# Designs tried in a protein design run: peptides against a protein of PDB entry 7BDX. Part 169

Target 1, 212 residues: chain A of PDB entry 7BDX
Amino acid sequence: EMGAAACTLLWGVSSSEEVVKAILGGDKALKFFSITGQTMESFVKSLDGDVQELDSDESQFVFALAGIVTNVAAIACGREFLVNSSRVLLDTILQLLGDLKPGQCTKLKVLMLMSLYNVSINLKGLKYISESPGFIPLLWWLLSDPDAEVCLHVLRLVQSVVLEPEVFSKSASEFRSSLPLQRILAMSKSRNPRLQTAAQELLEDLRTLEHN

## One batch from the design tools (peptide; made by RFdiffusion4, then SolubleMPNN)

Design b2_p19_2_s4 (from b2_p19_2, 12 letters changed)
Fold by OpenDDE base, seed 2:
Structure b2_p19_2_s4 (fold): chain B 212 residues (1-212), chain C 212 residues (1-212), chain A 19 residues (1-19)
Amino acid sequence: as target 1 above (212 residues)
Amino acid sequence: as target 1 above (212 residues)
Amino acid sequence: DQRIKEYLSEKRLALKDEE
């Protein structure tokens, strides 16, 4: 209980750039983010099938951790820290996104995807995550999720890859050959306006790349 | 481990006034400070005799909690919050200071005394803690501590009482009759310059009150 | 392309607090 409460408060205050700088300027940041990955992994491994208690202290704790990572990645110095000093955490997030089944831990998936999206704002971060083994298959696995918000954040991450020529060129053949075009087209007709717009924009970006 | 790490980071960032405002502006502050008291109490009750593992995750967690309370009390709005919305936490701190033996949990005592001193900057806070049952005997109990830093922070808290006429007048008879004058005089001759100065200043303040 | 990414990254920056 107390750990979850403290972590939740830390998540809230980490929305400030100055707080992120303070976290990273300390000598404890490295250890904290190392243990963060381990804690998130332990939580996912402890899930009994598809059942998750969303209101549990453990769930709240892990959500707060994922939120902190997202807020750190929202800041330029935070992205540099994650990409330079906490690559194992990024690897863990990618792993956990692969380990979770469609519809399982939706909120956690969203938070982790938001963190990866923020990391993708940094070209070095985008290169790192996109060159991770199985990254493209992972994106398609995540796009099979029934949750519209999971799919939305996957589309945003896919867009980040597509809009970066240096990254897209390295995987363009695999990307084009495995692209779930029918799924993205279906999302462009979604009743969820955010998902609809994201899918439409991605389709436009992809069309622009085909004409070049 | 992870809880202690998160709480330690929260302690570090709580040195900022803006972070204290952010903590208190949230809907979770009340619950956090309620559980803080319970956690600190549970720790003190779990101590096996006078033995404390200072380097334990549990100790670090409790130190961070006490540090957060101190940092919150360092800010005017934080003092108002503690005195208005978290009085039970103040009661718990007073209780724990009474439950701990001389020389036991010195670092925790210092942190708790620093928090109470900061609360005493607010007249409403000073009134609240000084009117707590057994407050004056508690001060003398704490002044019997062999640790110079514990004694220093007790003297500062005593000075806060003495310098406030509205508070001092209510307990002046009890205070004068039970004052460990010989102990304070001994501290005024301490080799610790901070303790020496604090004891000298308090003796001067007391002499000024006797002539009025 | 780069300008679009930069513009999108600025607008679409993910910041999360507890709701």
Scores: peptide ipSAE 0.025, ipTM 0.806, DockQ to the pose 0.033; fails the geometry check
Fold by OpenDDE base, seed 5:
Structure b2_p19_2_s4 (fold): chain B 212 residues (1-212), chain C 212 residues (1-212), chain A 19 residues (1-19)
Amino acid sequence: as target 1 above (212 residues)
Amino acid sequence: as target 1 above (212 residues)
Amino acid sequence: DQRIKEYLSEKRLALKDEE
């Protein structure tokens, strides 16, 4: 209970850039983000099947941790910190996204995907995550999720890769050969307007790359 | 471990007035400070004798909680919050200061006394804590501590009471009849310059009140 | 290339507020 309450407060205040700078300027940041990955991994390993108690203190605690990572990654200095000093956390997030089945831990997946998207805003972050083993298969695994928010954030991350020539050129062959085009086309017809728009934009970006 | 790390970060960033305002502006502040008191009480109840493992995760966690309360109380809106919405926490701090023996949990005592001093900066806070049952005996109990920092913060709190006529007049008879004058005089001869100065200033304030 | 980086930087950051 108390840990969850403290993490929730820290999550809320981490929406400020000055708070992110204060977190990172201290000597405790490295330890915090090291333990964060371990805690998230332990939580995912404790899940029995596809059922998550969304309102549990443990769930709230891990959601707050994922939210803090997202808010840190939203800031330029936070991205620099994560890619230079907390690579193991990024590796853990990628691993956990692979370990979770479609429909399992939807809220956590969304938060982790949002953090990876924020990391992808900088070229060094995008390079790091896209060069991770199994990254492209992981994107398609995640895109099989029935949840529209999961799929939305996957499409946004795919778009970050596609729009960076230096990154996309290295993986373009694998990307084109494995692209779940029919799934993305189905999403472009979604009743969810955010998912529909993201899928349509990605399809336009892909068409532009085929003509170039 | 993770809870302690989160609380430690929250403690660090709570040194900012804007962060304190952000904490208090949310819907989670009431819950957080309610659980804070319970957590501190549980920690004190878990202590076996006078031995504390200062470097334990549990100790660090509770120190961070006490630090957060202190930082909140350092700000005007934080004092208003504590005295209006978290009175049970103030009652808990007063209780725990009474439960702890001289020499026991020195670091926690210092942090709790610092928080009470900060609360005493506002007249409403000073009234609330000074009207607590056994407050004056508690001050003398705490002033028997062998630790110079404990004694320093007790003297500062005593000075806050003495310098407020509306508060001091209500308790002046009990205060004068129970005053450990010889102990305060001994502190005015301390090798600790901060303790020496605080004791000397309090003795000057007391002399001024005897002549009025 | 630069415009693409600007485009990614102009996309709303995925900030998460306290729930």
Scores: peptide ipSAE 0.029, ipTM 0.809, DockQ to the pose 0.034
Fold by OpenDDE base, seed 1:
Formats: C-alpha cells, sequence, structure tokens
Structure b2_p19_2_s4 (fold): chain B 212 residues (1-212), chain C 212 residues (1-212), chain A 19 residues (1-19)
C-alpha cells in the first residue's frame, strides 16, 4: 500500500519538467530505473499464475512506475537519459510488450507504448527501439490486441517509424511484406475517432511511400 | 527496495514548493499521509525486537516519509494542510517521539522534530502541538537524548513555544516548574556551535520572561 | 529534424487521470 501511494504521487508530480530534471539530477536515478525494469518484469511474470486484480496495490504500483517512465520520456533530457543510461529498461519494456497476451494488462501496455512513443521523438531513441530484434513482428502482434487504445498507441509508434526515412529505409522490405493492411483498414473505420484518424493518417503516409 | 527508492525520489523533489503544491492539489494526499503515519508507527513498534540496521530499506523508507512530511510542513499551504487535514499524523509523530528511547533512531527523531518545528511556524500548528497531552514532559524527555542534533531541534521547538505569548501563557506554570535548567545550561557550553547558540538564546529568552 | 519532430510530436504525459 505505502509503496503504491508513494509511486503514484511521484508519477503525478513527474508531469512537471522541473521534477523530471530534479529526478535525473540526483544520484538515485540510475538505481531507480534499474529496479523499475526488474519490478515490472516480476509483475508480468507473476500474471501467468494468479488473476491479479487490476485494482491491486501491485498493479497500481507498476502502473505508476510505467507512468514515471512515460513522463521522463516526455522531456528532452529524459529521453537522452533513457537512451544513453537506461537501455536495459527500454529492452525490458519491449520484451514485456511481447510477453503480454492480447487483452492482458491493457493499462500497462498503453503506458509502455506511450513511453516508447515519447522515446521515438528522439532520433537516437527511434533508431534504438526500431533496431531491437523482432521490433516489426512485435508491432503487428500488438495490433492484434482487441483494445482500441492499445492499437492507437501502436499506430502512433508505427507512424514515428514510417515518417523517419533514415529508420524506415532499413526495414522497408520487412515492413511492407508483413504489414497487416486489412487490420489497419478496419481500424480506419473504427467508431473510436482517435483510432480512426490515426489509421487514416498512417494509410495516407504509406500510400505516399509506395509512390516514392 | 523499489518502495524505498520511490519514496527517496519523492522526498528529494518535495524540496520544491511547486512539488508540495502538486502533492496537495491531488486527491491522493490524504490517503498518502494517513498511511505514512501508520507505516512510521509500525516501524517504531518493530524496533523493540530486531536490531534493524540503520541502513535497511525499511529505515530508508521511513526516513524518506519523515522527510516528505518535513518538506510539506516547510511550506505555508503544507502547514495548513497538516494542521487541518492530517492531525492524526501530527499526533502520531508526537507519540513516536515519546516511544523512542534516548539514542534510538536519531535520524528519524531529527526529521520528526524538524517537521514539528515547521508546523510550529503556523500559530494554529503551534497551538495544536503545544496543547497535545504531555507535550511539556515530552520536550524534557527528548532533551535527555545524548545526541546533540536531537537536542538542538528540541531547543528550537521550545523557543517557538516561549516566543509566542498566547501559547506560553497557557503552560507557563508547568513549563517553569519542570524546566531542566541545568541541562540547558550544560548545552550552552557544548562544543557544537549550533547547540551552544540555541541554548544561549533560549536562556536569554527565559530570563526576559522571568522579569516580565 | 529533431526539433521539428519534438514540435510536431504530441508529447503524451501520463496524466494523473489515467490512474
Amino acid sequence: as target 1 above (212 residues)
Amino acid sequence: as target 1 above (212 residues)
Amino acid sequence: DQRIKEYLSEKRLALKDEE
């Protein structure tokens, strides 16, 4: 209980750029983000056994941790820190997104995808995550999720890859050969307006790339 | 480990007034400070058994919690919050200061005393803590501590009482009858310059009150 | 390039309301 409450407060205040700078300016940041990855991994590994209630203190604790990572990644110096000093955490997030089943831990998936999207704002971050082994198959696996919010954040991450020629050119063949076009077309007809728009924009971007 | 790391970061960033405002502006603050008191109480009650290493994750966690309370009390809106909405926590801090033996948990005592001193800056806070049952005996109990830093923070809290006529007048008879004058005189000869100065100033303030 | 991406990117903060 107390740990979850503390992490939740830390998550909430980490919405401030000055708080993120204060977190990173201390000598405690490296240790904190190292343990964060381990804690998230332990949580995901425990899910295959017990129906951990979504509202458990453990779930809330891990959500807060993922939220902190997302808020750190929302700041330029935070992205630099993650990509330079916390690569193991990024690798862990990518691994955990692969380990989670469709519909499993939707809130956690959303937060992790938001963190990866924020990291992708930095070209070095985008290069790092897109060069991760199995990254393209992972994107399509995540697009199989029934949750519209998960799919939205996957599409946003796909757009970040597609819109960066230096990154897209390296994987263009694999990307085009495995693209779940029918799934994206179905999303462009979604009743969720955010998902609909994201899918339409991505389809336009992809059409532009086929003609270039 | 993770809880202690999160609380330590939250403690560090709570040195900012804007962070304190963000903590208090959320709907989570009341729950957090309620659980804080319970966690601190559980820790102090556990000390009578095992030699909890001062560097344990549990000790660090409780120090961080006490540090957060201190930093909240350092801000005007934080004092108002504590005195209006977290009185149970203030009562818990007073109780725990009484339950701890001389020389036991020195760092925690210092942080708790700093929090009470910060609360005493608010007249409503000073009234509340000074009207606590056994407050004057508690001050003298704490002055029996062998630690100079504990004694310093007790003397500062005593000064806050003595310098407020409206508060001091209510307890002046008990205060004068129980005053450990010889102990304070001994502290005025301390090699610790901060303790020496605080004891000298308090003795001057007390002499001024005897002649008025 | 990075500045344009940072400007055009809707930085998504984890909102307190996402709790």
Scores: peptide ipSAE 0.026, ipTM 0.797, DockQ to the pose 0.043
Fold by OpenDDE base, seed 4:
Structure b2_p19_2_s4 (fold): chain B 212 residues (1-212), chain C 212 residues (1-212), chain A 19 residues (1-19)
Amino acid sequence: as target 1 above (212 residues)
Amino acid sequence: as target 1 above (212 residues)
Amino acid sequence: DQRIKEYLSEKRLALKDEE
């Protein structure tokens, strides 16, 4: 309970750039983000046994941790910190996104995908995550999720790759051969307007790349 | 470990007024400060049995909580929040300061005394804590501590009472009858310059009140 | 251009407030 409450408050205040700078300016940031990855991993590994109530203190704690990572990654110095000093955390997030089944831990998936999207704003971050083993198969695994918000954030992350020629050129062959085009086309017809728009924009970006 | 790390980061960033305002502006502040008191109480109650290593994660967690309360109380809106909405936390801090033996949990005592001193800057806060049952006996109990920093913060809190005529007038009889004058005089001769100065200033303030 | 992409991406930043 107390850990979850403290972590939730830290998440709330981490929406400020000045707070992110204060977190990163201390000697404790490295340890914090190292333990963050371990804690998130332990939580995901615990899901195979006991029905952890989705609203448990433990779930709330892990959501707040993922929220903190997302807010840190929203700031330029935070992206630099994650990509330079906390790569293991990024590797952990990628691994956990692969370990979670469709429909499992939807809120956590969304937060982790938001963090990866924010990391992808930095070219160094985008290079790091896109060069991770199994990154493209992972995107398609995540795009099979029944949750529209999970799929939305996957499409945004895919768009970050597609809009960066230096990154897309390295993966273009695998990307084109494995692209779940029918799934993305179905999403462009979604009743969810955000998902619909993101799928349409991505399809337009992909068409532009086929003509260049 | 993770809870202590998150709480320690929250403590670090709570040194900013803007962060304190952000903590208090959320709907989670009430719950957080309620659980804070309970967590601190549980920690102090655990000390009678196992030699909790002073550098344990649990100790660090409770120190960070007490640090957050201190930083919140350093801000005008934070004092108002504590005195209006979290009186139980103030009562808990007063109780815990009474339950701790001389030389026991020195760092925690200092943080709690710093928080009470900050609360005492607000006249409403000073009235609340000084009207608490056993407040004057508690001050003298705490002044028996062998730690110079504990004694320093007790003297500062006593000075906050003495410098406020509206508060001091209510307790003046009990204060004068129980004042450990010889102990304060001994502190005015301390080799610790901060303790020496605080004891001298308090003795000067007390002399001024005897002449008025 | 990377700066244009970064600027456009920053407009689409995934900040999450406390839930």
Scores: peptide ipSAE 0.024, ipTM 0.798, DockQ to the pose 0.038

Design b2_p19_3_s1 (from b2_p19_3, 8 letters changed)
Fold by OpenDDE base, seed 4:
Structure b2_p19_3_s1 (fold): chain B 212 residues (1-212), chain C 212 residues (1-212), chain A 19 residues (1-19)
Amino acid sequence: as target 1 above (212 residues)
Amino acid sequence: as target 1 above (212 residues)
Amino acid sequence: ELIPKHLDFQAKAELQAAL
């Protein structure tokens, strides 16, 4: 209980850039983010058993951790820190996104995807994520999620790759052949306006890059 | 482990006034400080048994909680919040200071005493603490501690009472009769310069108030 | 240009117990 409360408060205050700098400026950041990954992993591994209520303290704790990571990644120095010093955490997030089934732990997926998107603003982070083993298969897996918010954040992450010529040019052929374009096209017809727009824009970007 | 890490980071960032305001501006503050008291109490109750190593994760967690409370109390709005909305926590801190034996959990005592001192800067807080049942007996108990830092922070808390005429005038007779003046005099001869000075100044203040 | 997304502290009513 108390850990979740403390973590939730830390998440709340980490919306401030100055707080993120304070977190990273200390000697505890490395250990904190190392344990964060382990905690998130342990939570996901526990889900294959008993239906832990989404409203459990454990869930709230893990959501707060993912929220903290996202807020850290929203800041330039935070992105640099994560990419340089917390790669294990990024690998864990990618792994967990793969381990979760469509429709499973939607809120956590959204938070993790938001963190990856924020990391992708850093060119080094974008390279690290996009060159991760199984990244494109992971996108396919995640885009099969029935949740519109999950899909939206996946599309945004894909867009980060597509909008960076240095990254996309290296893997454009693999990317085009392995993306579920039909699924993205279906999303461009979604009743969810945010998802619809994101899918449409991505399709336009992909088409533009085919002609170049 | 993760709870302690999160709480430690929250403690670190709570050194900022803006972070304290952010903590208090949310709807989670009341519950957080309620659970904080319970967590601290549970820890102290567990000490009568097995010698938990001072370096345990649990100890670090409780120290971080006490540190957060102290940092909140360092800010005017934080003091106001604690005194108005978290009296149970203040009562718990006073109780725990009484429950702990001389030389027991010195670091926690210091942190709790620092929080009470900070609260005492608010006149309403000072009144609340000083009018607490058993406050003066508690001072006697705490001043018997062999630790110089504990005694120093007790003396500072006593000084907060003595320097406020509105508070001291109401209980001056009881205060003078019940304070271990001989013990404070012994502290004024301490080899610890901070303790020596604090004890000397308090004795001077008390003498000045006897003549008025 | 990619805009970072901040997560606002949305208070859910019940603080849940720490593990």
Scores: peptide ipSAE 0.018, ipTM 0.783, DockQ to the pose 0.059; fails the geometry check
Fold by OpenDDE base, seed 5:
Structure b2_p19_3_s1 (fold): chain B 212 residues (1-212), chain C 212 residues (1-212), chain A 19 residues (1-19)
Amino acid sequence: as target 1 above (212 residues)
Amino acid sequence: as target 1 above (212 residues)
Amino acid sequence: ELIPKHLDFQAKAELQAAL
């Protein structure tokens, strides 16, 4: 119980840039983010078949961890730190997103995707994520999720790739061939306005890049 | 493992007043401090006979919790919050200080005493602590500790009482009769200069108040 | 006037499982 409460408070206060700087300026930051990855991995591995009550202390703890990573990645120095010093955590997040089934741990997926999106604001982070083994197959897998919020945050991550010519040029062929364009098109017709807009924008960006 | 790291980071960042305000401004503050007391109590109850390795994750977790409480109490709004909304935590800290044997959990005792000292800066907090059942016997018990840092922080707490006429006047008779003045006098001759000074100052304050 | 004491971040960061 107490670990989840403490971690949740740390998540809340990590919304401040000064708190993020304090976390990173401490000699414990490296260890914290290393163990964060391990903890998230252990949790996801424990989910085999059991509908973990989303409201369990364990779930809340892992959500708070993912939230902290997201808030750290929301700050420029945090992105730099994660990409330079905590690549294992990024690898872990990518792996976990691949291991989770469609519809499984939806909230955690969203948090992890938000974290990756924030990291993608850094060009070095975007390169690292997009060049990771199986990245495009992972996007295809994640876009098969029945949850609109999962799909929305995947679309935002894809947009980060598409909007960066230096990254997109390297993978343009694979993106065009391996992205589930028909699924994205279906999302552009969703009743969810956020999903609809994100899908529409991405389709427009992709079309613009075909003509160049 | 992860809970202690998160809690330790929260302790570190709680050294900032803005972080304390953020902790208190959240809707989770009440629950956090409630569970903090329970967690500390459970830990102390588990210590029966086992020399818990001071460096265990469990110990570090509880130390971080006590550190957070101390840092919250270092801020005026934090003192107000603790005294108004988390009295159970104060009661728990007082109880745990009574339950621990001399020489047992020295570091935790110091943290708890520092927390109580910080709360005592608030007159309402000082009144609440000093009027707690068995407070003076507790001081006697704690001043029997072989650890100089424990004794030092007890002396500082006693000084908080002595320096407040409104509080001291009510308990002056009991303080004069029940304080281990000979032990405090022995501490004034300690080779530890901090302990020596604190004991000397307290003895001087007590003498001044006998003549008034 | 009583001076508040802040605790230094001296605890080793050991990550615990959620209690």
Scores: peptide ipSAE 0.021, ipTM 0.771, DockQ to the pose 0.112; fails the geometry check
Fold by OpenDDE base, seed 3:
Structure b2_p19_3_s1 (fold): chain B 212 residues (1-212), chain C 212 residues (1-212), chain A 19 residues (1-19)
Amino acid sequence: as target 1 above (212 residues)
Amino acid sequence: as target 1 above (212 residues)
Amino acid sequence: ELIPKHLDFQAKAELQAAL
């Protein structure tokens, strides 16, 4: 209980750039993010056995952790820190996104995807994520999610790759062949306007890059 | 482990006024401080049985909690919040200071005393603390502590009472009779210059108020 | 231009309430 409450408050205040700088300026940051990854992993591994109530303190704690990572990644120095000093956490997030089934832990997936998106604003971070083993298969897996918010954040992450020629040029063929274009097209017809727009924009970006 | 790490980071960032405002502006503040008191109480109760290593995650967690309370109380709006909305926490801190033996949990006592001192800057807070049942006996108990830092912070708290005529006038007789003046005099001869000065100043303040 | 996403205290509260 108390841990979840403290972590939740930390998440809330981490929306401030100054707080993120304070977190990172301390000698505890590395350890904190190391344990964060392990904690998130342990939580996801626990889901396969016990119907952990989504409302559990453990769930709240993990959500708050994912939120903190997202907020840290929202800041330039935070992205730099994650990419340079906490790659294991990024690896963990990618792994956990692969371990979770479609429809499973939707909110956690959204937060993790948001964190990856934020990291992707740093070119070095984008390269690290996109060059991760199984990245494109992971996108396929995640685009199978029935949740519109999950899919939206996947599309945003894909767009960040597509919008970076230096990254996309290396994988353009694989992206074109291994993205579920039919599924993205279906999303472009979604009743969810945010998902619809994101899918349309991505399809336009992909088409533009086919002609170049 | 993770809880202690998160709480430690929260403690660190709570040194900022803006962070304190953010903590208090959230709908989670009341619950957080309620659980804080309970957690601190549970920890202190656990000490009588098991040699909890001072370096345990539980100890670190409780220290961080006490640190957060101190930092919140360092800010005007934080004092207002504690005095108006978290009196139970103040009661808990007072109780725990009474439950701890001389020399036991020195660092925690220091943090709790610092929080009380900060609260005492608010006149309403000072009144609340000083009018608490057994407050003067508690001061006697705490001034028995062999730790110079504990005693220093007790003297500072006593001084905050003495410097407020509206509070001190109500209890002046009891303070004069029930403070261990001989012990305070011994502290005024301490080799610790901070303790020495604090004890000297308090003795001077008390003498000045005897002549009025 | 890629814009970072922040999660404020409200977004956090909503996430916790919905779980």
Scores: peptide ipSAE 0.021, ipTM 0.782, DockQ to the pose 0.046; fails the geometry check
Fold by OpenDDE base, seed 1:
Structure b2_p19_3_s1 (fold): chain B 212 residues (1-212), chain C 212 residues (1-212), chain A 19 residues (1-19)
Amino acid sequence: as target 1 above (212 residues)
Amino acid sequence: as target 1 above (212 residues)
Amino acid sequence: ELIPKHLDFQAKAELQAAL
């Protein structure tokens, strides 16, 4: 209970750039982000049996942790810290996104995808994520999720790769052949306007890059 | 472990006035400070047996909580919040200071005393603390501590009462009769210069008020 | 002038308030 309350407050205040700088300027940041990955991993591994109520203190605790990582990644110095000093955490997030079943822990998936998207704003972060083993198969898996918000944030992550020629040119053939283009096309017809727009923009970007 | 790390980070960032305002501006502040008191109480109650190593995750967690309260009380809006909305926490701190034996949990005592001192900067806070049942006996108990830092922060709290005529005039006779003046006189001869100065200043203030 | 997509991407950094 107290841990969840503290993490929730820390998540709220981490929306400030100055607070992110204060977190990273301390000698305790490395330990915090190391334990963050372990805690999220432990939570996901515990899901194989009991339906942890999404509103449990444990769930809220892990959501707050994922929110903190997202807010840190929203700031330039935070992105640099994560990519240079906390790669294990990024590996953990990628792993957990692969381990979670479609429809499982939707809110956590969204927060983790938002954190990866924020990291992808940095070229180093984008390269690290996109060059991760099984990244393209992971995108295929994540785009099979029934949740529109999960799919939206996956499409945004894919778009971050497509918009960077230095990264996309190296894997363009694999992206075109391995992305579920039929699924993305179906999303472009969604009643969710955000998902519809994201899917349409990505399809347009992919078509433009096919002719170049 | 993760809770202690999160609380430690929250403690560090709470040294900023803007972070204190952000903590208090949220709808979760009341719950956080309620659970804070309960967590500190649970920790102190667990001490009757096992020497919890002062360096344990649990000890560091409780120190961080007490540090957060101290930092909140260092800001005007934080003092007002504690005195108006979190009186139960102040009551808990006073209770725990009474429950802890001389020499027990010195670092926690110091942080709690610092929080009470910060609260005493506000006249409402000073009145609330000084009018608390058993306050003067508690000061006598706390001044019996063998630790110079504990005694220093107790003397500072006593001085905050003595320096406020509106508060001191009501209890001047009880303070003069019930304070361990011989112990304070002994502290004025301490080799610790901070303790020596605080004890000497308090004795001078008390003498001045005896002649008025 | 087409704002470079990279600038739009950086502008889309996501800060999340605690729920």
Scores: peptide ipSAE 0.017, ipTM 0.774, DockQ to the pose 0.034; fails the geometry check

